# Peptides against a protein of PDB entry 4JHK, part 14

Target 1, 212 residues: chain A of PDB entry 4JHK
Amino acid sequence: EDYKIQSFDLETQKLLKTALKDPGSVDLEKVSSVIVDQSLKDQVFSREAGRICYTIVQAEAKQTNGSVFRRNLLNRLQQEFKAREETRKRSTQEWVCLVSFICNIFDYLKVNNMPMVALVHPVYDCLFRLAQSDALKNEEEVDCLVLQLHRIGDQLEKMNVQLMDELFNLLRDGFLLQEDLSSMGRLLLLEILEFRAGGWKLSDTAQKYYYS

## One batch from the design tools (peptide; aimed at target 1 R70 N112 V117)

Design b1_p24_2_s2 (made by RFdiffusion4, then SolubleMPNN; from b1_p24_2, 9 letters changed)
Fold by OpenDDE base, seed 5:
Structure b1_p24_2_s2 (fold): chain B 212 residues (1-212), chain A 24 residues (1-24)
Amino acid sequence: as target 1 above (212 residues)
Amino acid sequence: KLPAPVPQSPEPPPDVAPPTELDF
């Protein structure tokens, strides 16, 4: 398979390619760190990173029945998650990259073919943070929030519908009551409200309204 | 007009990795 890793230097590309095929021959802690570091810088890469992580996890499982990579990956993510407020204060871009990556890991990495229960609350915590008034005024954060809900909202709801209801109550309140939303932010919130209400899909009429 | 809609993620292939007890 083709993986988009051109953003890395050649040595790191080689490391990643080797990890994908023969994870036992490389330092999987280093690999995980490199992937996280890049994912925190490049939101476009974060989606690919999820796929890469999945492939490495499966390759290691098949090779040694081990989970060294996943453990190191999740440990690093936990560290970044704990520092998320500081990250947000420092850089909105890094913050939304962090959220995106955590959501992608939730999406791609399974345990017993199920979403990792341990990631449910961290994901919701991130989304709830994006749903606060101080975040909703930032179009970049709204874009991230809506993007993740499009990607994993259905899965996440299945894990905890009560939290999803609470989250969308905040989004509805933001849409109705928040005065300093951008026009695009307001439109994004309306779309995602309608998206969930439609069973995580849009009607043909709504599709034309928002995207045509 | 919003950018093109993001598709829902398809379910990944079956997981063969051992279960983990890692907490977050």
Scores: peptide ipSAE 0.093, ipTM 0.776, DockQ to the pose 0.691
OpenDDE base, seeds 1, 2, 3, 4: peptide ipSAE 0.056, 0.087, 0.069, 0.089; ipTM 0.752, 0.768, 0.777, 0.782

Design b1_p24_2_s3 (made by RFdiffusion4, then SolubleMPNN; from b1_p24_2, 9 letters changed)
Fold by OpenDDE base, seed 4:
Structure b1_p24_2_s3 (fold): chain B 212 residues (1-212), chain A 24 residues (1-24)
Amino acid sequence: as target 1 above (212 residues)
Amino acid sequence: KLEKPVEQNPEPPPSVAPPTELDF
């Protein structure tokens, strides 16, 4: 499998490649920190990081039945989550990267082939934060929100439909009532509202409307 | 108009990792 790690220096690339193949031979705490750090800088990598993390988790599980990497990863993720408001104030980019990373971890890292229950509320908290009026006016945050809902909305709803209903009430209100949305932001909100209403897919008619 | 549909992540294979005890 090919992983997009070209943004790292050669030494770090080697570290990651080794972690993917032989996790017991590297410092998995360091590996986790490197992955989180880069995920906060690059949203493309934050998605790729989910796949990388999954592979390392599975490799370690098969090698030693251990979970050192995942434990360190989730501990770091928890730290970043707790500091999310500070991150958002400092850098919208880092904030949306954090959300993207958390959502992709939710998508890829399973426990007994189910989503990790511990991540459900953190994911919703991030999405609810993106659904607040001060965030909806920022197209970058709307892009992130809609992107994550496209990717994991169906899975997340299965974990808690009540929270999803509440979230989409906010999105509906934003779409209908908030005046300082960009035209693209409003279009994105409309699309995601229709996407969920269609069972987390678009009808052929809607597909044509939004993308043709 | 939106540029193209958002790509979903591929479905991961079944996990063999041990359970986690973390609480966020």
Scores: peptide ipSAE 0.171, ipTM 0.829, DockQ to the pose 0.716
OpenDDE base, seeds 1, 2, 3, 5: peptide ipSAE 0.126, 0.039, 0.145, 0.153; ipTM 0.813, 0.741, 0.822, 0.823

Design b1_p24_2_s4 (made by RFdiffusion4, then SolubleMPNN; from b1_p24_2, 9 letters changed)
Fold by OpenDDE base, seed 2:
Structure b1_p24_2_s4 (fold): chain B 212 residues (1-212), chain A 24 residues (1-24)
Amino acid sequence: as target 1 above (212 residues)
Amino acid sequence: KLPSPVPQNEEPPPSVAPPTELDF
């Protein structure tokens, strides 16, 4: 299986490849650290990181019945989550990368084939932050919000429909009432509102309307 | 118009990893 790790130097790529196949032979704390660090820098990687993490978790579980990698990963993720407001102030890019990464971890790291309950509120907290007026005016944040909802919205709703309703109330209000949205931002909000209303899918007609 | 459809993640296979004791 091909993993998008070309953004790392060759030595780190080797480390990651080894972790994917033989996690017991590497420092899994270091591996988790480099994955998180890169996920905060590269939005493309932050998306891929979930799959990479999943593979390492499964490999370690099969090899040693261990969970060292996952523990270290989640500990680091928790630290970054706690600092999310500072991250957002420092760099919108790093902020949306963080959100993307957390959402992908939610998507890929399951316990007994179920989403990790511990990640539900952190994910919602990130999405709610993106749904605030000061964030909705930024296309980069709207892009991230809409992207995550397309990816994991249905799963996340199953974990807490009340929070999802509240989130979409904010999005609807933003769409209808907020004046400083970009044209693209407004279009994205409308699309995602319709996407959820359609059962987390678009009709062929809507698909034609929103996408060219 | 939006340039392309927003991609979705492929559903990962069932996890064999043990439960986690971590909380956020």
Scores: peptide ipSAE 0.064, ipTM 0.786, DockQ to the pose 0.764
OpenDDE base, seeds 1, 3, 4, 5: peptide ipSAE 0.053, 0.036, 0.044, 0.047; ipTM 0.782, 0.725, 0.765, 0.770

## One batch from the design tools (peptide; aimed at target 1 N75 Q78)

Design b1_p25_1 (made by RFdiffusion4)
Pose (drawn by RFdiffusion4):
Structure b1_p25_1 (pose): chain A 212 residues (1-212), chain P 25 residues (1-25)
Amino acid sequence: as target 1 above (212 residues)
Amino acid sequence: SWEEESEERFEELMEFIEENIIELE
């Protein structure tokens, strides 16, 4: 019900609500463009845009059996994904929004009730970037890393365990060995190590230790 | 150092990951 589109221009809110019911009536290329655009600019929308993208993808399949919107969206995201390092230099905020959005799409947009394998390596590409020492020194990026691991970390490991294993080695390395990792960064990494070791669930006691 | 080893490991993994990235049409 709530796609979290309050950040949008009033005119665009109408465009988006229209695409949900009658995709054939609207420019799906323009629609996908305004969604990707906004997703890089607003944090709340970046971690929730998957809902509205899925609703539109399903609406097109039902109405016209088409997947034009899905296609425009995936290709536009691929372009942002390819320019990820440049976007990170320009704005950490936009970068973490891109990761959040790509991961939200991996979570919501399914293909025959299965995850899109097309996004597996790109998501790991993003999370490995966050696990680097130049990214871990920023609590903003560590927050982004652990948000994705909480949400789709389990799904991702099923698709590829080798990558999740090597990724968590970087997490342990940065935890023990890095000195400019902050206190909050340390709390976040420790919680995610326990989270994964526990089978991607938060124990009652860890809930008490880490969170208010 | 540990950082250099972690960087080497990262570059090696990234080569693998980038080779397996599906290009869309």
Fold by OpenDDE base, seed 5:
Structure b1_p25_1 (fold): chain B 212 residues (1-212), chain A 25 residues (1-25)
Amino acid sequence: as target 1 above (212 residues)
Amino acid sequence: SWEEESEERFEELMEFIEENIIELE
């Protein structure tokens, strides 16, 4: 498989490639740190990072029946999650990258073809934070929220429909009642409300927008 | 709170993974 890691220097690219093929030969803690660090500043890579992480997890499991990478990855993720409010205050960009990364990990790191239950509430917590009025007024945060719901909303709902209902109550209220939304933000909220109402099914146009 | 619950779930997951790794070593 080909992975989009051209944003890294050659040495780091080599490290990642080695981790993908022979995880036992590299420092997996370092690899996890590199992936997380890059994911927190590059939302495009954040998407790819989920796939990379999945591959490394599988490779390590097959090679040594180990889970060192996953442990380090999730440990770092937990640390970043705990500090999410500080991250948001420091940088909206880093915050939305963090949310994107957590959602991508949820999407790709499946166990027995099922999402990790332990990530369900953290993901919802992030999405609920994005659904607050102070976040909805920021188009970058709305874009992140809507993007994640397009990508993993159906999976999340299957895990906890009650939380999804509560989340969308906030989104509906934001759409209807909040006055300081951007025009695009309002359109995105409307779109995602309709998207869920339609059973999380994308049109051809929407498919291209969110996945290409 | 949701935040506390989320953190607890992370901690539980990490504990589970760590224990499994230690047992396999």
Scores: peptide ipSAE 0.027, ipTM 0.579, DockQ to the pose 0.053
OpenDDE base, seeds 1, 2, 3, 4: peptide ipSAE 0.022, 0.025, 0.023, 0.027; ipTM 0.476, 0.475, 0.527, 0.515; seed 2 fails the geometry check

Design b1_p25_1_s2 (made by RFdiffusion4, then SolubleMPNN; from b1_p25_1, 11 letters changed)
Fold by OpenDDE base, seed 2:
Structure b1_p25_1_s2 (fold): chain B 212 residues (1-212), chain A 25 residues (1-25)
Amino acid sequence: as target 1 above (212 residues)
Amino acid sequence: SAAAEAEKRAAELRKKIEENIVELE
């Protein structure tokens, strides 16, 4: 498979490639740290990071029946999650990268072909934070929120429909009641409301309205 | 302008959303 790791220097690329093929021959803690660090800087990479992480996890499991990489990855992720409010205050960009990364790990890092239950509440916590009034006024945060819901909303709902209902109540309130939403933000909220209402799919009419 | 930049970002997001929809189907 081809992984998008061109943003790293050659030495790091080699490290990652080796981790993908022979995880037992590299420092998996270092690998996890590198992936997390880059994911916190580049939201686009966060998507690829999920695939990379899954591959490394599978490779390590097959090679040594180990879980060193996953353990280190989740430990680092937990640390970043705990500090999410500080991160948000420091940099909106880093905050949305963190959310994106957590969501993509949820999406790709399956255990027994199922989402990791341990990530469900952290993901929802992030999305709920993005759904607060002080976040909805920021287009970058709205973009992140809506994007993640498009990516993993259906999966999250299957894990906990009650939390999803509560989340969308906040989004509906924001759409209807919040005055300082941008026009695009309001449009995106409406779109995601309709997206869920349509079973996490777009109707032909909605597709034409929002994307044509 | 700020409006033009916002529109650009929205267009990029729409593209990503469309790609995600395809992947989910």
Scores: peptide ipSAE 0.031, ipTM 0.555, DockQ to the pose 0.027
OpenDDE base, seeds 1, 3, 4, 5: peptide ipSAE 0.031, 0.024, 0.031, 0.028; ipTM 0.545, 0.548, 0.538, 0.541; seed 5 fails the geometry check

Design b1_p25_1_s3 (made by RFdiffusion4, then SolubleMPNN; from b1_p25_1, 10 letters changed)
Fold by OpenDDE base, seed 2:
Structure b1_p25_1_s3 (fold): chain B 212 residues (1-212), chain A 25 residues (1-25)
Amino acid sequence: as target 1 above (212 residues)
Amino acid sequence: SAAEEAEKRAEELLKKIRENIVELE
């Protein structure tokens, strides 16, 4: 199984590869830190990071029945989450990378093949932040919001439909009432509204309208 | 996997919608 870790130097690549196969032989705190750091810089890697993390978790569980990596990962994630407003003010790019990473961890890091309950509210909190008026006017944030909802919206709704309803109320209000949305932003909001309305699936009509 | 395929489709569709919007402007 291949993982996209070419952005790291050779030593770090070796560290990650070893963690994937023999997690007990490496400093798992360092591994988690490296993964989080890179995920905050590269949104594409943020997606891959979820898969990598899942593999390391499974490998450690199988090897020692341990959860050192997961604990370190979640601790670091919690730190970044708590500082999310500061991150957003400092760098929109890092902010959307953080959201992407958290969502991807939610998507991939399963416990007993189920989403981690502890991540539900943090994920929703991130999405709610993206759904605020000051964020909806930024195309980069709208892109992130819509992308995550396409990826994990159905899973999130299963975990808490009330929060999803509240979130989409904000999105609908943004679509209808917010004046400083870009044309692209407005269309993306409309698309995701229809996506959920269609049961988190694209209808043939919607697909032709938006993507043809 | 099915999940990976779904992810790829979603990304492609989102890319396409963005491109289409730009073309309309």
Scores: peptide ipSAE 0.061, ipTM 0.649, DockQ to the pose 0.018
OpenDDE base, seeds 1, 3, 4, 5: peptide ipSAE 0.030, 0.021, 0.025, 0.032; ipTM 0.574, 0.541, 0.577, 0.576

Design b1_p25_1_s4 (made by RFdiffusion4, then SolubleMPNN; from b1_p25_1, 13 letters changed)
Fold by OpenDDE base, seed 5:
Structure b1_p25_1_s4 (fold): chain B 212 residues (1-212), chain A 25 residues (1-25)
Amino acid sequence: as target 1 above (212 residues)
Amino acid sequence: SAEQEAQERAEKLLKVIKSNIVELT
């Protein structure tokens, strides 16, 4: 497989490649730290990080029946999650990278083909933060929100439909009532409202409307 | 994969909407 790790230096790339094939031969705590650090800086990598992490988790499980990487990854992720408000204030870019990363980990790191329950509330908390009025007026945050809901909305709803209903109440209110929401933002919110209403898929009519 | 399709769909949507808005303004 081709992993998008070009943003790392050559030494780190080698480390990651080794972790993917022979996780027992590297410091998996260091690997997890490097992945999280880069995911906060590079949105492209943040999106791909879940796949990389999944591969390492599977490789370690098969090789040593261990879970050192996953444990360290989740610990670091929890630290970043706790500091999410500070991150948002410091850098919108890092904030949306963090959200993207958390959502991607939720999507890829599954047990018995089920999402990790421990990540459900953290993911929702991030999405709820993006659904607040002060975030909805920011294009980058709206883009992130819509992207994540397209990727994992269906899975999240299966885990907690009540939270999803509450989230979409905020999105509906934003779409209808928020005065400083851009036209683009309104269109994006409308689309995601329709997307969920259609069972997390676009109808033929909607597909034609938006893509033709 | 389903994940890839979801990502591509979302990105395509954003691209289309943004391009339309730019053209309309």
Scores: peptide ipSAE 0.031, ipTM 0.656, DockQ to the pose 0.019
OpenDDE base, seeds 1, 2, 3, 4: peptide ipSAE 0.029, 0.028, 0.026, 0.029; ipTM 0.645, 0.615, 0.606, 0.631

Design b1_p25_2 (made by RFdiffusion4)
Pose (drawn by RFdiffusion4):
Structure b1_p25_2 (pose): chain A 212 residues (1-212), chain P 25 residues (1-25)
Amino acid sequence: as target 1 above (212 residues)
Amino acid sequence: MEELLEELSEESVETWTEENEKLFS
């Protein structure tokens, strides 16, 4: 019901609501473009855009059996993904938004009730980037890292365990060895180590220790 | 780790393109 599109221009809100019901009546290329654009600019939308993208993808399949919107969306995201390092230099905020959005798409947009394998390596590419020492010194990026691990970390491990294992070695390494990792960064990494070791769930006691 | 990260970067784009071609074929 709530696709979280309040950040949008009033005209675009109408465009987006229209695409949900009658995709064939709207320019799906323009629609995908305004969604990717906004997703890089607004944090709340970047973590939630997957809902509206899925609803539109399903609407097109139902109405016209087409997947043009899905296609435009994936190709535009692939372009942003390819330019990830440049975007990170320009704005940490935009970068973490891109990661949040890509991960939200991996979570919501399924292919025959299965995850899109096309996004497995790209998501790991993003999370490995966050696990680097130059990224871990920024609580903003650590926050982004653990958000994705909480939400799709379990699904990702099923698709590829080798990568999740090597990724968590970087997490332990940064935890023990890095000195400019902050107190908050330490709390976030410790919680995620316990989270994963516990099978991707938060224990009652960890809930009490880490969170208000 | 460096080799893994180089491989991962190469596979990220390649696999995405290949799966897109399959999905929209």
Fold by OpenDDE base, seed 4:
Structure b1_p25_2 (fold): chain B 212 residues (1-212), chain A 25 residues (1-25)
Amino acid sequence: as target 1 above (212 residues)
Amino acid sequence: MEELLEELSEESVETWTEENEKLFS
């Protein structure tokens, strides 16, 4: 398997590769920290981090029946989540990377083959924050919001349809009422509204309209 | 809407902590 870890230095790449194959031979706390740190800095890696984390979790479970990596990962992730407003103020890029990473972890990491309940509200919190007026005016945040909803919206709705309804009320209002949306932002909101209305699927016609 | 976000934020941390305790027990 090919993991997108090119952004790391060679030593760290070796560490990650070892963690993926033989997690018991490395410091899994360090591995988790490295993954979180890079996920906040590198958007490309942030999008792939969930898959890497899943593989390490599975490898550790098979090797030692342990969960050291997952525990450290989630603890660090919670710390970053708690500091999310400061992160957003400091760097929009790091903020959207954080959201992307949390959503990616939600997408890939399962407990008893089910989404992690612990992450449901945090994910919604992030998406609700992106749905606020001050965020909707920023194309980078709108891109992030719409991308995550495309990726995990159906799963999130299954976990809590009431929150999803509330979220999309905000998105509808943003689309209809917010004046300082960019043209692209408004188009993306319309697309995601239609995406959910279509059962988290786009018709061939709609897909061609928005993405061709 | 701001109230909803604030409420959700508080619940997010609390539920995450509780669920982490369950997962790590």
Scores: peptide ipSAE 0.295, ipTM 0.836, DockQ to the pose 0.884
OpenDDE base, seeds 1, 2, 3, 5: peptide ipSAE 0.074, 0.220, 0.036, 0.031; ipTM 0.697, 0.790, 0.569, 0.613; seed 3 fails the geometry check

Design b1_p25_2_s3 (made by RFdiffusion4, then SolubleMPNN; from b1_p25_2, 14 letters changed)
Fold by OpenDDE base, seed 1:
Structure b1_p25_2_s3 (fold): chain B 212 residues (1-212), chain A 25 residues (1-25)
Amino acid sequence: as target 1 above (212 residues)
Amino acid sequence: MEELAEKLRKLAEEEFNKFLEELFS
C-alpha cells in the first residue's frame, strides 16, 4: 500500500514508513507530531493523514497491543483544538486545515468500526464555527465546511441528528438571509442543503450543475 | 443559536479533555 508522503524529506519519509510497518522501533510521539504539523499546512495531506494514522494505530495494536501513537496523536490534536480560535485569527488556511484534519481523523480513526464518540462534539463545534456569519462570508471556510459535510455528514447525523438539524438551520439562514456571501459560497450552501435533503446523496445531473 | 454554539463549545472541550484523561490513565 502506497501513502502520499513525498512532500516530506527523505529522513521523515523513512520514519513514517518504519512507523507503518514496525511502529515499536520508532518514536511514535515524534511521528504523531510530524503528521499533525504537516496536516496543519496541507489540507490535501490531512485526508491522507487520516489513513496513515489508522494504519499506524492498527500496526501498533497488532505488534505490541499498544496505543502510544493514538494517545500522542489525540493529545496533540486536542492542543490544536483548544487553540482553534487563535489559529483562525492568525490564518484561515491553517484553521481550515485543522478542521479538515479533525474531520479526517473522525472519518478514518474508528474504534470497533465505529466513529470515536469523543470526537463527535469537537467536530460539530468546528462545523458550527464555520457556519457562523463571520465565517460564511469567507469562501475558503465555506469550501471547508461543505467539503467536510460531504465527507462525514451522514456519519455525524447518525451520531446526533439534533445537532445536525441545528447546524443546517444555520446554513439555511445563511443562504437565505446573509448578504455578504460570495456567489460561489451561496451556491455551495444551496448544494449542501440539497445534498442532505437528498439523503446525503447528489444525482449525477446535480453534481454536474454545481461543479461543472 | 449563539447560545447553543457556546454550550457546544464548552461541552466539546470538556469531553475531549475527559477522553484524553481516560486514555492516558
Scores: peptide ipSAE 0.408, ipTM 0.899, DockQ to the pose 0.730
OpenDDE base, seeds 2, 3, 4, 5: peptide ipSAE 0.407, 0.405, 0.400, 0.383; ipTM 0.898, 0.897, 0.897, 0.886

## One batch from the design tools (peptide; aimed at target 1 N75 N112 V117)

Design b1_p26_1_s3 (made by RFdiffusion4, then SolubleMPNN; its pose is not in this set)
Fold by OpenDDE base, seed 1:
Structure b1_p26_1_s3 (fold): chain B 212 residues (1-212), chain A 26 residues (1-26)
Amino acid sequence: as target 1 above (212 residues)
Amino acid sequence: MEAEKEEEELKKALEELEKELKEAEE
């Protein structure tokens, strides 16, 4: 299985590969830190990090029935979430990577085949921040927002439909009333509004745009 | 005050997450 770890140096790749196969033989705190650090720098990786994390979690559970990796991962995630506004001010790129990572963890790290309830509000908080007027004018943030809603919107709605309604009220207002949206940003907002209205079902064109 | 509230909520969320994970493993 390809876990898209080619962006790491060879030594780190070896560390990650070992964590995937024999998590008990490596420092899982270090592994979690490496994954989070890279997820904040590389958007491609941040979108795939959840799959890697899930595999490591499963491997550790199978090997030792332990949860050291998850604990360290979630602790680091909490720290980054707390500092999200500072991250956004420092770098839009790092901010959207953080959001992507959090949403990806929500998507892949499930408990009893269900999303973790504890991540629902943090995810919505990130999406609501992206839906503010100062963020909607930035195409990179709009792209991130719409991408996450395409990926996990249906799951989030099932967890809290009231928050989803509130979020989409903001998106509707942004689409209709905000003057400084980019052309692409406006198109993306329209598309996501229609996407939810259509029951969170992707068209072939949209699928290629977001997943290819 | 708001920062303190947010920190407390995050702490609670983490505890809930850990609880969920532990219960799922039992």
Scores: peptide ipSAE 0.090, ipTM 0.682, DockQ to the pose 0.054
OpenDDE base, seeds 2, 3, 4, 5: peptide ipSAE 0.032, 0.034, 0.031, 0.079; ipTM 0.597, 0.592, 0.575, 0.681

Design b1_p26_2 (made by RFdiffusion4)
Pose (drawn by RFdiffusion4):
Structure b1_p26_2 (pose): chain A 212 residues (1-212), chain P 26 residues (1-26)
Amino acid sequence: as target 1 above (212 residues)
Amino acid sequence: STTATETSTTTSNTSAQTSVENTWNS
C-alpha cells in the first residue's frame, strides 16, 4: 500500500500511481528513469523503491504481458552500477543509495519466484567495495553494508557461498586489524559476524547487547 | 507425467533467468 513516494513532485506522484494501474498508458521508460533518479537522491526511497517497482512489473505482465519497464529499470541500474566508483567519489550519500536500491531490487523483483541471478555478482561487487578499508572507516558505508547483509544476506549466500565467505574474511580482517574503524563501525561489524554465524538471525541476547 | 511437468518448469525458469541476464548486460 505505502510505496513511500512522498518525496516526489506532485505531478510525478500522479505519474507513478497511474503506472501501477495502467502501465500501458504511461511512458515506462520515463517512469523507470524518474524512479532510478529519485532513488539515488533520497535514502528512504532507495531502501523501499522495490515495492513500487515490483507492483509495476507485475502490472505490465498482467496487462500486456510485457516487461519493458523491468527492462528499462535494469538497464538504467546497470549503467549506474557501472559508474559506481565515480558516483562514490562524487557523493557517499548517492553511492549508499545506489547500493540500497540495487539490493532492494534483488529482494523484491523475482523471476519465476526465484532471485535474479543477473544481480548476484553486482551485489557482491557492491558489498565487497563497502568491506574495503577506505570504506569501512566511514560509518555511513558500514551502516549500508550491514543493512544489505541483514535484508538479503541470506538469499545472497544461497546463490553464492564462496563470495559470502571471502567477504566475511574482509569483515573479520577490518574488525581486528584496522585502526581507523570507529566504535560504531566495530559494533556494527561484530553484530553482523554473530548474525551470520547464527544463520542469519539475531539472537535474543544479541538483541539486548547491540540494540536499544 | 510428474517428471515431464518438472522438466518443463525447469526449462521455463532457465529461459526467464537468461532473459533477465541478457537484459542486464545490454
Fold by OpenDDE base, seed 3:
Structure b1_p26_2 (fold): chain B 212 residues (1-212), chain A 26 residues (1-26)
Amino acid sequence: as target 1 above (212 residues)
Amino acid sequence: STTATETSTTTSNTSAQTSVENTWNS
């Protein structure tokens, strides 16, 4: 299988490839750190990172019935999550990368065919932070929020519909009441409101309006 | 167009999940 790891140097690429095939032969803590570090810098990589993480988790489980990689990964994510406000203050880019990565981990790392329950609240916490007035005025944060809801909104709702209702109340209020939204931000909020209202699907008419 | 959702499944145990849940939900 081909993985998009061209952004890493050759040595790191080799490390990742080895982890994918023979996780017992590498330092899985180092591997997890490398993946997280890159995901915090490159939002596009975040989705691929989820797939890579899944493969490593499965490979380790089959090889040793271990979970060293997953443990280290989640521990690092937990550390970054705890520091999320400081990260946001320092760099909006790193903040949205963090949110994107957490959401993608939620999407890919399922246990017994179910999302990890432990990640539900952290994901919602991130999305709720993006739904605050000070974040909604930033187009980069709105982009991130809407993108994640498109990717995992339906899954999150199944885990907790009450939180999703509360989140979308904030988004509706932002769309209707907040004056300092960008034109694109307002458009994206309207689209995602319609997206959920349509059962997490976009009508043909809406598809043409927003994305044609 | 909207982004397609991709899903992967692992059959690993919930040991790591339990440890994370206690901290993330606080």
Scores: peptide ipSAE 0.039, ipTM 0.704, DockQ to the pose 0.141
OpenDDE base, seeds 1, 2, 4, 5: peptide ipSAE 0.028, 0.033, 0.030, 0.032; ipTM 0.598, 0.703, 0.657, 0.689; seed 2 fails the geometry check

